# Designs tried in a protein design run: peptides against a protein of PDB entry 3HUF. Part 124

Target 1, 320 residues: chain A of PDB entry 3HUF
Amino acid sequence: MWIIEAEGDILKGKSRILFPGTYIVGRNVSDDSSHIQVISKSISKRHARFTILTPSEKDYFTGGPCEFEVKDLDTKFGTKVNEKVVGQNGDSYKEKDLKIQLGKCPFTINAYWRSMCIQFDNPEMLSQWASNLNLLGIPTGLRDSDATTHFVMNRQAGSSITVGTMYAFLKKTVIIDDSYLQYLSTVKESVIEDASLMPDALECFKNIIKNNDQFPSSPEDCINSLEGFSCAMLNTSSESHHLLELLGLRISTFMSLGDIDKELISKTDFVVLNNAVYDSEKISFPEGIFCLTIEQLWKIIIERNSRELISKEIERLKYA

## One batch from the design tools (peptide; made by RFdiffusion4, then SolubleMPNN)

Design b2_p19_4_s1 (from b2_p19_4, 9 letters changed)
Fold by OpenDDE base, seed 1:
Structure b2_p19_4_s1 (fold): chain B 320 residues (1-320), chain A 19 residues (1-19)
Amino acid sequence: as target 1 above (320 residues)
Amino acid sequence: MEEEKKKLEEEMKKELLSE
């Protein structure tokens, strides 16, 4: 989201979140959802127009800002952005930091991009929330992204957390739920005057971890916890691969269970399978190797003695 | 330049307090 602040109390000492939309900026406007009052005798009654676009699909993957358009409203002394005079037709900016000078005002409006990108684990929830979140200037998507800051967990009572949720947790993404999204949807008007009133996603995240026994206390409890072990997995998902990497595993990939030969078994401590393959192929598992699902692995890695537990299971099957 | 900026900040604060 875009946040604006200013020197010299020209914004009354307040920070504002600028959501996608159009704002008239000037001395003789009243602060609301479409106006920004700037207190200076050097600023025109109506000085500039700011237009913030909704996020693009690219912004979800890059964490780039919503496009920021600035137009001078034919003022005597013009408008500058980053020391450059705004063109007569207006200019568009994709920089994360904008220093906006209105006329001869010695104080600048400082606009900065606070990155917030929300990944959804479920396409139905994305479909429900994407429009509203985009109107807040928040990029949304389903696919893993290095720009992701927040991850929406599905609330299914009594179900295991998904691989996406596991990976989001280990990647130190802030996990949120539908309750946070509901709260976030209500604050749009309240945060106009004070950007600090933005809901704390970390509080939501802490509550999720505290109330769900499927999470360890921190990602650091699991990161590299399986260092020195080797696994083989079906090349099924990038998230599963990245999850296993974060556990410190050496990973070999195979295309089918038939590719698991004696050489692969000799180099591998255990095989990780998806639920469908695990359930369908239980009878055809290679002899002398420990096979488990990601969910079964997760139940082990969240325990304090995860290394000892895995070692015991590996030994049990080597001597069987 | 910094002293002029401070003076202008103080003047603007006085104007904001006088409204």
Scores: peptide ipSAE 0.012, ipTM 0.375, DockQ to the pose 0.067
Fold by OpenDDE base, seed 2:
Formats: sequence, structure tokens, C-alpha cells
Structure b2_p19_4_s1 (fold): chain B 320 residues (1-320), chain A 19 residues (1-19)
Amino acid sequence: as target 1 above (320 residues)
Amino acid sequence: MEEEKKKLEEEMKKELLSE
């Protein structure tokens, strides 16, 4: 989201979130959803127009800012952004930091981008929330991205957490739920005068972890917890692979259970399968190695004695 | 060996489900 602040009390000492939309900036406008009052004798009554665009698809993957357009409203002394005069037709900016000078005012409006990028675990939740979140200047998507700051957990009461949720947790993404999204959607009016009134996602995340026994106390409890062990998995999910890497596992990939030969078994401690393959192919599991699902593995890794539990299962099979 | 393996996998599954 874009946040503006200013020097010399020209914004009355307030910070403001600028959501996607159009703002008239000047001395003789009243602060509202479409106007920014700036207190200076050197500023025109109506001085500039700011237009913030909704996030692009690219912004979801890069964590880049919403495009910021500045137009001077035919003022005597013009408008500058980053010491450059704004063109007659206006200019657009994708920099994360903008120093905006209105006319000869010695004090500048400082605009800075705070990255917030929300990944969804399922398409239904994305479809429900994407439009509203985009109107807040928040990029949204389903695919994994290095730019993601938040992850929406689907509240299916009584179900195991998804691989996406597990991975989001281990990569230290802030996990949020529908309650946080609902709260976030209501703040648009309250944050006009104070950008600090944005809801704290970390509080939501702490509450999710505290109230769900499927989460360990911290990601650090699980990261590299299985260092020194080796697994084989189907080459079907990038998130699953990345999850297993974060556990410290050496990973071998295969295309089918039939590709698991004696050589692979000799180098592998266990096989990780998805639920569908585990349930359908359990008769065809290789001899001398145990197979488990990611969800079963997750239940082991959240235990304090995860290494001992895995070792015990490996040993049982050597004597079988 | 296959029956013992299945039994072990079922025991592991029971242990993991009972916790």
C-alpha cells in the first residue's frame, strides 16, 4: 500500500494510506476519500492530482508498488517528483519512494510503498476476496511468490492443514484467515487520517497458531529438523518439494512408483506420497521402505522427538 | 514381508492418528 507523510506539518502531522483511486491535492480542499489537504501558502488551492492504480499481475510476483500517477493542475510553479518536474500531461511512477514537491513549498510529501501481497490457498477464497483487496492496493494470487507477505488459510473446520499452509508457515509467511480479511475490508474509512490503524496481521497469526494444535510453536522447530534423512517423492508439486527442502531432507524425485528401484531404495529412508496415490497404490509400495503422506510427515515433524520417531520407523523396516 | 510392512504402516498410521 502507498503511505504518505510530510515534513513541516503540511499534512497536519498525519500519515495516510492512499488506496487505488484519485485524489485532488491542494490547500483549499477538505480531507476525504478523494482529497488531500496540504497546509502551505506556497501551494495552490487545487495543486495536483494523484491517481493510484490497482495492482497488476506482475506486482503480485515482484511485490512492486501500484502505479502512482501525478498530474499538475496547471499551477504557476508546477509539481516535482524526485526533483524532476512533472510533465504537462502527468507522469507515472513505479518507484517505491517518491518525494513530491508542490510548487515552491519547501516541505515535501513523502510517499513510500509498504509491501502487502496476499496468497490464497484455494481459488474460491481468491474469487471472493480478490476484488476488494485489489481496491485496497493489495496484490492477490494463488501461485507461490517470493513477494507474498500473507497467506490465507482456508478454515475447513476439522480438516488437516494443507501443504500450502505448511509451506507458508515454514517460510515464515504471516498466515491469516477470513476474519482478518473481513476486518481489513472495513478499515478503508478509518485509515484516511491515520495509517497506523491498519489491523495487525501478526495478532491474527498468533491466534491461529495458539488455537490449532497442527502448528508447532515456531517455524524454527521444524526447519532442518530432518537433516541427514533422505526421501523420494513424486515430481508433482513444487510446494511439496520446497516444503521437504525446508525440513532439511535430501530429495529424490520419481515419476511413478514403478521407478522406485533397489538403487533408489538403498539411498532413501522413506517415500513421500500425496493422499490420492497413498490410498490407491498402497498395495504396490516398494519392499524394504515405508511410504507416508506429507500430512503424516507433518504430524511427525511437529513432535519434539521427530528424528527419533522417523528413525524408529526406518529401523522397524530393516528387521522386517 | 509385504504383510509385515502393511502392518507396520498401519501401526505407524495409528500412532500418528492417536496423537
Scores: peptide ipSAE 0.000, ipTM 0.193, DockQ to the pose 0.004; fails the geometry check
Fold by OpenDDE base, seed 4:
Structure b2_p19_4_s1 (fold): chain B 320 residues (1-320), chain A 19 residues (1-19)
Amino acid sequence: as target 1 above (320 residues)
Amino acid sequence: MEEEKKKLEEEMKKELLSE
């Protein structure tokens, strides 16, 4: 989201979140959802127009800011952004930091982008929340991205956490839930006056981890915990592959169970399958190899003795 | 346990602030 603050108390010492929308900026406007009051004798009554666009799909992958448009309202001394005079028709900016000078005011408005990109675990929740979050200037998507800061956990009562949730946790992404999204939807008016009223996602995350026994105490307990072991996986999802990499596994990929030959078995400690394949092919698993789901693997890796547990299962099947 | 959670929180805060 865009946050503005200013030098010399020209914003009354307050920080403000700017959501997507249009703002008239000037000395003689009242702060509201479409106006930003700036306190300086050097600033026109109505000085500039700021327009913040909704996030693009590209912004989700890059973590880039919502496009920030600035137009001078035909003022005597103009408007500058990053020491450059704003063009007559206005200019658009994609830089994460903007120093906005209104006229001859010696103090600048500093706009900075606070990165927030929310990944969703499922398309249904994305469909439900994307519009509202985009109106807050928050990029949203389903695909993994290095720009993702938050991950929305799907709460299914009595089910194991998803691979997406597991991976998000190991990546140290802030895991949030629908309660946090609901809270975000309510802050739009309150944060106009004080950007510090933005809800802390870390508190939500702490509560999720504390109250769910499916999470280890820390990601560090699981990262590289299976170093030295090798697995084969069905080439089904990138998230599954990356999850296994974070566990420190050497990974071989196959397209079907029929591709698991004696050579692969000789080099592989266990096979990781998705639930659908595990359930359908359970009777036809290759002899002499330990097959498990990612969810079954997760239940092992969250244990403190994960290496011992895996070793015991491997040994049991090599001598059967 | 509390120290590890606190460390994770600090790391996550740094990531959120460093962008």
Scores: peptide ipSAE 0.000, ipTM 0.301, DockQ to the pose 0.012
Fold by OpenDDE base, seed 5:
Structure b2_p19_4_s1 (fold): chain B 320 residues (1-320), chain A 19 residues (1-19)
Amino acid sequence: as target 1 above (320 residues)
Amino acid sequence: MEEEKKKLEEEMKKELLSE
């Protein structure tokens, strides 16, 4: 999201979040959802127009800012951004930091981008929330991205956490739920006066982890916990691969259960399958190899003695 | 458990503030 602050008292010492939309900036406007009052004798009654675009799909992957357009409203002394005069037709900016000078005002408006990118695990929840979040200047998506700051967990009562949630936890993404999204949707009016009134996602995350026994105490408890073990992986997502890498596993990939030969079995401690393959092919599993799903693996790795548990299962199958 | 949780919270807070 874009946040503006100003030097001196020209913004009354307050910070403000700028959501996607158009703002008239000037001395003789009243602060609201489309106006920014700036208190200086050197600023025109209506001085500039700020237009913030909604996030692009690219912004979700890059963590880049919503495009920030500045237009001077034919003022006597013009508008500058980063010491450059704004053109007559306006200019667009993708820099994360903007120093905006209105006319001859000695104090500048400082705009900075605070990165917030929300990944969804469920396409239905994305469909429900994406429009509202984009109108807050928050990029949204389903795919894994290095720019993701938050991950939406689906609250299905009594369901196991998904692979996406597991991976989000291990990569230290802030896990949030629908309650946080609902709260974000309500702050739009209050943050006009004070940007500090943004809800803290960490409180939501704390509550999720506290109330769900399917999470370890920390990501560090699981990261590299299976170092020295080897697995073979069939028909899993990229997130599944990255999850297994974060556990410290050596990973071999194969395309069919028929590719699991004696050589692969000799080099592999266990096979990781998706739920569909596990359920359909469990009768045809090769003898002498431990096959499990990621969800079954997760139930083991959240235990304090995960290495011992896995070792026992491997040994049990070698001697069977 | 509460101390480890506090450390995780502080690390996550630092990461969120450093971006």
Scores: peptide ipSAE 0.000, ipTM 0.301, DockQ to the pose 0.011

Design b2_p19_4_s2 (from b2_p19_4, 8 letters changed)
Fold by OpenDDE base, seed 1:
Structure b2_p19_4_s2 (fold): chain B 320 residues (1-320), chain A 19 residues (1-19)
Amino acid sequence: as target 1 above (320 residues)
Amino acid sequence: SSIKKKLEEEKMKKEELEE
């Protein structure tokens, strides 16, 4: 989201969130959803127009800002952005930091991009929330992104957490739920005058982790917890691969179960399979190989003695 | 600092007088 602040109390000492939309900026406007009052004699009654676009699909992957358009409203002294005069037709900006000077006012409006990018684990929830979140200037998507700051966990009562949720947790993404999304939908009006009123997702996250025994106490408890072990996995999911890397595993990939030869077995401590392959092939697993699902691996990793548990299972199958 | 604010206020007054 875009946040504006200013020097010299020209914004009354308040920070403001600029959601996607159009704002008239000037001395003789009243603060509302479409107006920004700036207190200076050097500023025109109606000085500039700010237009914030909705997030693009590219912004979800890059964490880039919503496009910020500035237009001068034919003022005597014009408008500058980053020391450059705004053109007569307006100019668009994709920089994360904008220094906006209105006329001869010695105090600038500073606009900065606060990164917030929400990944969804469930396509149905994305379909429900994407439009509303985009109208808040929040990029949304399903695919893993390095720009992701928040991850929406699917609430299925009594189900194991998904691989996406496991990976989001280890990647130190803030895990949120539908309750936080509902709260976000209500704050749009209240944060206009004070950007500090934006709800902190960390409280929601802490509550999720505290109330769900499927999470370790911290990502740091699991990161590199399996350092020194080697695994083989079916090359099916990038998230699964990245999850295993964050555990400190050396990973070998194979394309089919038929590629699991004696050479691969000799280089690996265990084989990670998806649920469908595990359930179909459990009767035909080669002797002396420890095969498990990611969900079974996760149940081991969340235990304080994860390394000992895995070592015991490897030994049990080598001597069988 | 109080000095920076005063310098900015003086700049503002000068710019207001040039309008």
Scores: peptide ipSAE 0.026, ipTM 0.582, DockQ to the pose 0.061
Fold by OpenDDE base, seed 4:
Structure b2_p19_4_s2 (fold): chain B 320 residues (1-320), chain A 19 residues (1-19)
Amino acid sequence: as target 1 above (320 residues)
Amino acid sequence: SSIKKKLEEEKMKKEELEE
């Protein structure tokens, strides 16, 4: 989200969130959803127009800001952004930090991008929330991205957490739920005068982890917990591969169960399968190989003795 | 510092007279 602050109390000492939309900025406007009052006699009554665009798809992957357009409203002394005079037709900015000077005012409006980029695990949830979140200036998507700051866990009572949720947790992404998204949707009007009223996602995350026994106490308990072991997996999911890498596993990939030959077995401690393949092929697994799902692996790795548990299963099947 | 704030206020007053 874009946040503005200003020097010299020209914004009354308040920070404000700017959502996607158009704002008239000037001395003689009243603060509302489309106006920003700036208190200085060296600023025109109506000085500039700020226009913040909704997030692009690119912004989701880059963690870049919503495009920020500035237009001077034909003022005597113009408008500058980052020491550059705004052109007659206005200019657009993608920098994360903007110093906006209105006329000769010695104090600048400082606009900065607070990174918030929400990944969804479920396409239906994305479809439900994306429009509202984009109107808050929050990029959204399904694909893994290094720019993601938050991950929406789908609440399914009694179901195992998804691979996406597991990976998000190990990546130290803030896991949130629909309750946090609902809260975000309510703050739009209240944060006009005080950006500090933005809800803390970390509190939501702490509550999710505390109340769900499928999570370890910390990501650090699981990261590299299986260092020194080797696995093979179907080349079906990038998130699954990255999850196994974060566990410290050496990974071999295969395309079918038929690729699991004696050579692969000799260098592999266990095989990780997706649920569909595991359930359909249980009777067709190669002899002497430990096969499990990611969800089964997760149940082991959240235990304090995960290495011992894995070792026992490997030994049991090597000598069967 | 209080001096920087005063200088900025004086500058602002001077700019107000030029508008």
Scores: peptide ipSAE 0.030, ipTM 0.591, DockQ to the pose 0.064
Fold by OpenDDE base, seed 3:
Structure b2_p19_4_s2 (fold): chain B 320 residues (1-320), chain A 19 residues (1-19)
Amino acid sequence: as target 1 above (320 residues)
Amino acid sequence: SSIKKKLEEEKMKKEELEE
């Protein structure tokens, strides 16, 4: 989201969140959802128009800002952004930091981008929330992104956490739920005069982790916990590979179960399969191979003695 | 510094006279 602040008292010492939309900026406007009052005699009654666009799909992957358009409203002394005069038709900006000078005012409005990108684990939840979140200037998507700051876990009561949730946790992404999204939705209806009133996701995250026994105390308890072990997995374009890397595993890939030869078995401690393949092929697993699902692996990983547990299972199944 | 604030106030007063 865009946040504005200013030097001196021209913004009354307040920081403000700017959601996607259009704002008239000037000395003689009243602060509301479409107006920003600036207190200076050197600023015109109606000085500039700010237009913030909704996030693009590209912004979800890059963590870039919503496009910020500035137009001068035919003022005597014009408007500058980053010391450059705004063109007569207005200019658009994608920089994360903007210094906006209104006329001869010695104090600048500083606009900065606070990155928030929300990944969804479930396409149905994305479909439900994406429009509302985009109207807050929050990029949303389903795919893994290095720009992801928050992850919405699927609340199926009594179900195991998904691979996406496991990976988000290990990446130290802030895991959130529907309750946090509901809280965010209420923010748009209020004129946020103070950017500090932005809902903090960390409290929501702490509550989720505390109340769910499927999570370890911290990501650090699991990161590199299986260092020195080797696994094989199907070559799927899934978050599963990156999850296993974060566990410190050496990973070999194969295209089909038929590609698991004696050489691969000799170099591999266990084979990681998805649930569908595990359930269909469990009766036909080659002898001397320890096969498990990611969910079964996760149940081992969250235990304090994970290394001892996995070693014991390898010995039991590989040398039987 | 108190001097920087005074210089900014004097600039603002000068700009007030030119409008």
Scores: peptide ipSAE 0.028, ipTM 0.572, DockQ to the pose 0.065
Fold by OpenDDE base, seed 5:
Structure b2_p19_4_s2 (fold): chain B 320 residues (1-320), chain A 19 residues (1-19)
Amino acid sequence: as target 1 above (320 residues)
Amino acid sequence: SSIKKKLEEEKMKKEELEE
């Protein structure tokens, strides 16, 4: 989201979040959802127009800012952004930091981009929330992104956490739920006067982890916990591969179930399969192969003695 | 509220002297 602050109390000592939309900036406007009052005699009654665009799909993957357009409203002394005069037709900016000078005012408006990017695990939840979150200047998507700061888990009562949720947890993303999204949707009017009123997701995250026994106490308890073990997996999802890498596993990939031969078994401690493949009655594994799902692996990993548990299962199958 | 208003008025007067 874009946040503005200013020197010399020209914004009354307040910080403000700018959501996607159009703002008239000037001395003789009243602060509301479409106006920013700036208090200086050197500023025109109506001085500039700020237009913040909704996030692009590219912004979801890069964590880049919503495009910031500035237009001077035919003022006597013009408008500058980063010491450059704004053109007559306006200019667009993708920099994360903007120093905006209105006319001859010695004090500048400082705009900075605070990165917030929300990944959804469920496409139905994304469909419900994406429009509202985009109108807050928050990029949203389903696919994994290095720019992801928050992850929305699906709260189906009694369901196991998904691979996406497991991976989000290990990546140290802030896991949130629908209650936090509801809260975000309500703050739009309150943060006009004070950007500090934006809710912190950390409390929501702490409550989710504390109240769900499917999470370990910290990501650090699981990261590299399986160092020294080797697995094979079907090349199905990037998230599954990255999850296993974060556990410290050496990973061999295979393209078909027919590749699960004696040679592959000799090089790996266990085979990780998706639920659809694991539950298929048509799949006969060679004798002595340890096969498990990612969800079964996760149930072992969240235990304090995960290494001993896995070692016992490997031994049991080697001597069976 | 009254002290904040006076400080704002004094700051505005200082800005008026620097312009």
Scores: peptide ipSAE 0.024, ipTM 0.433, DockQ to the pose 0.039

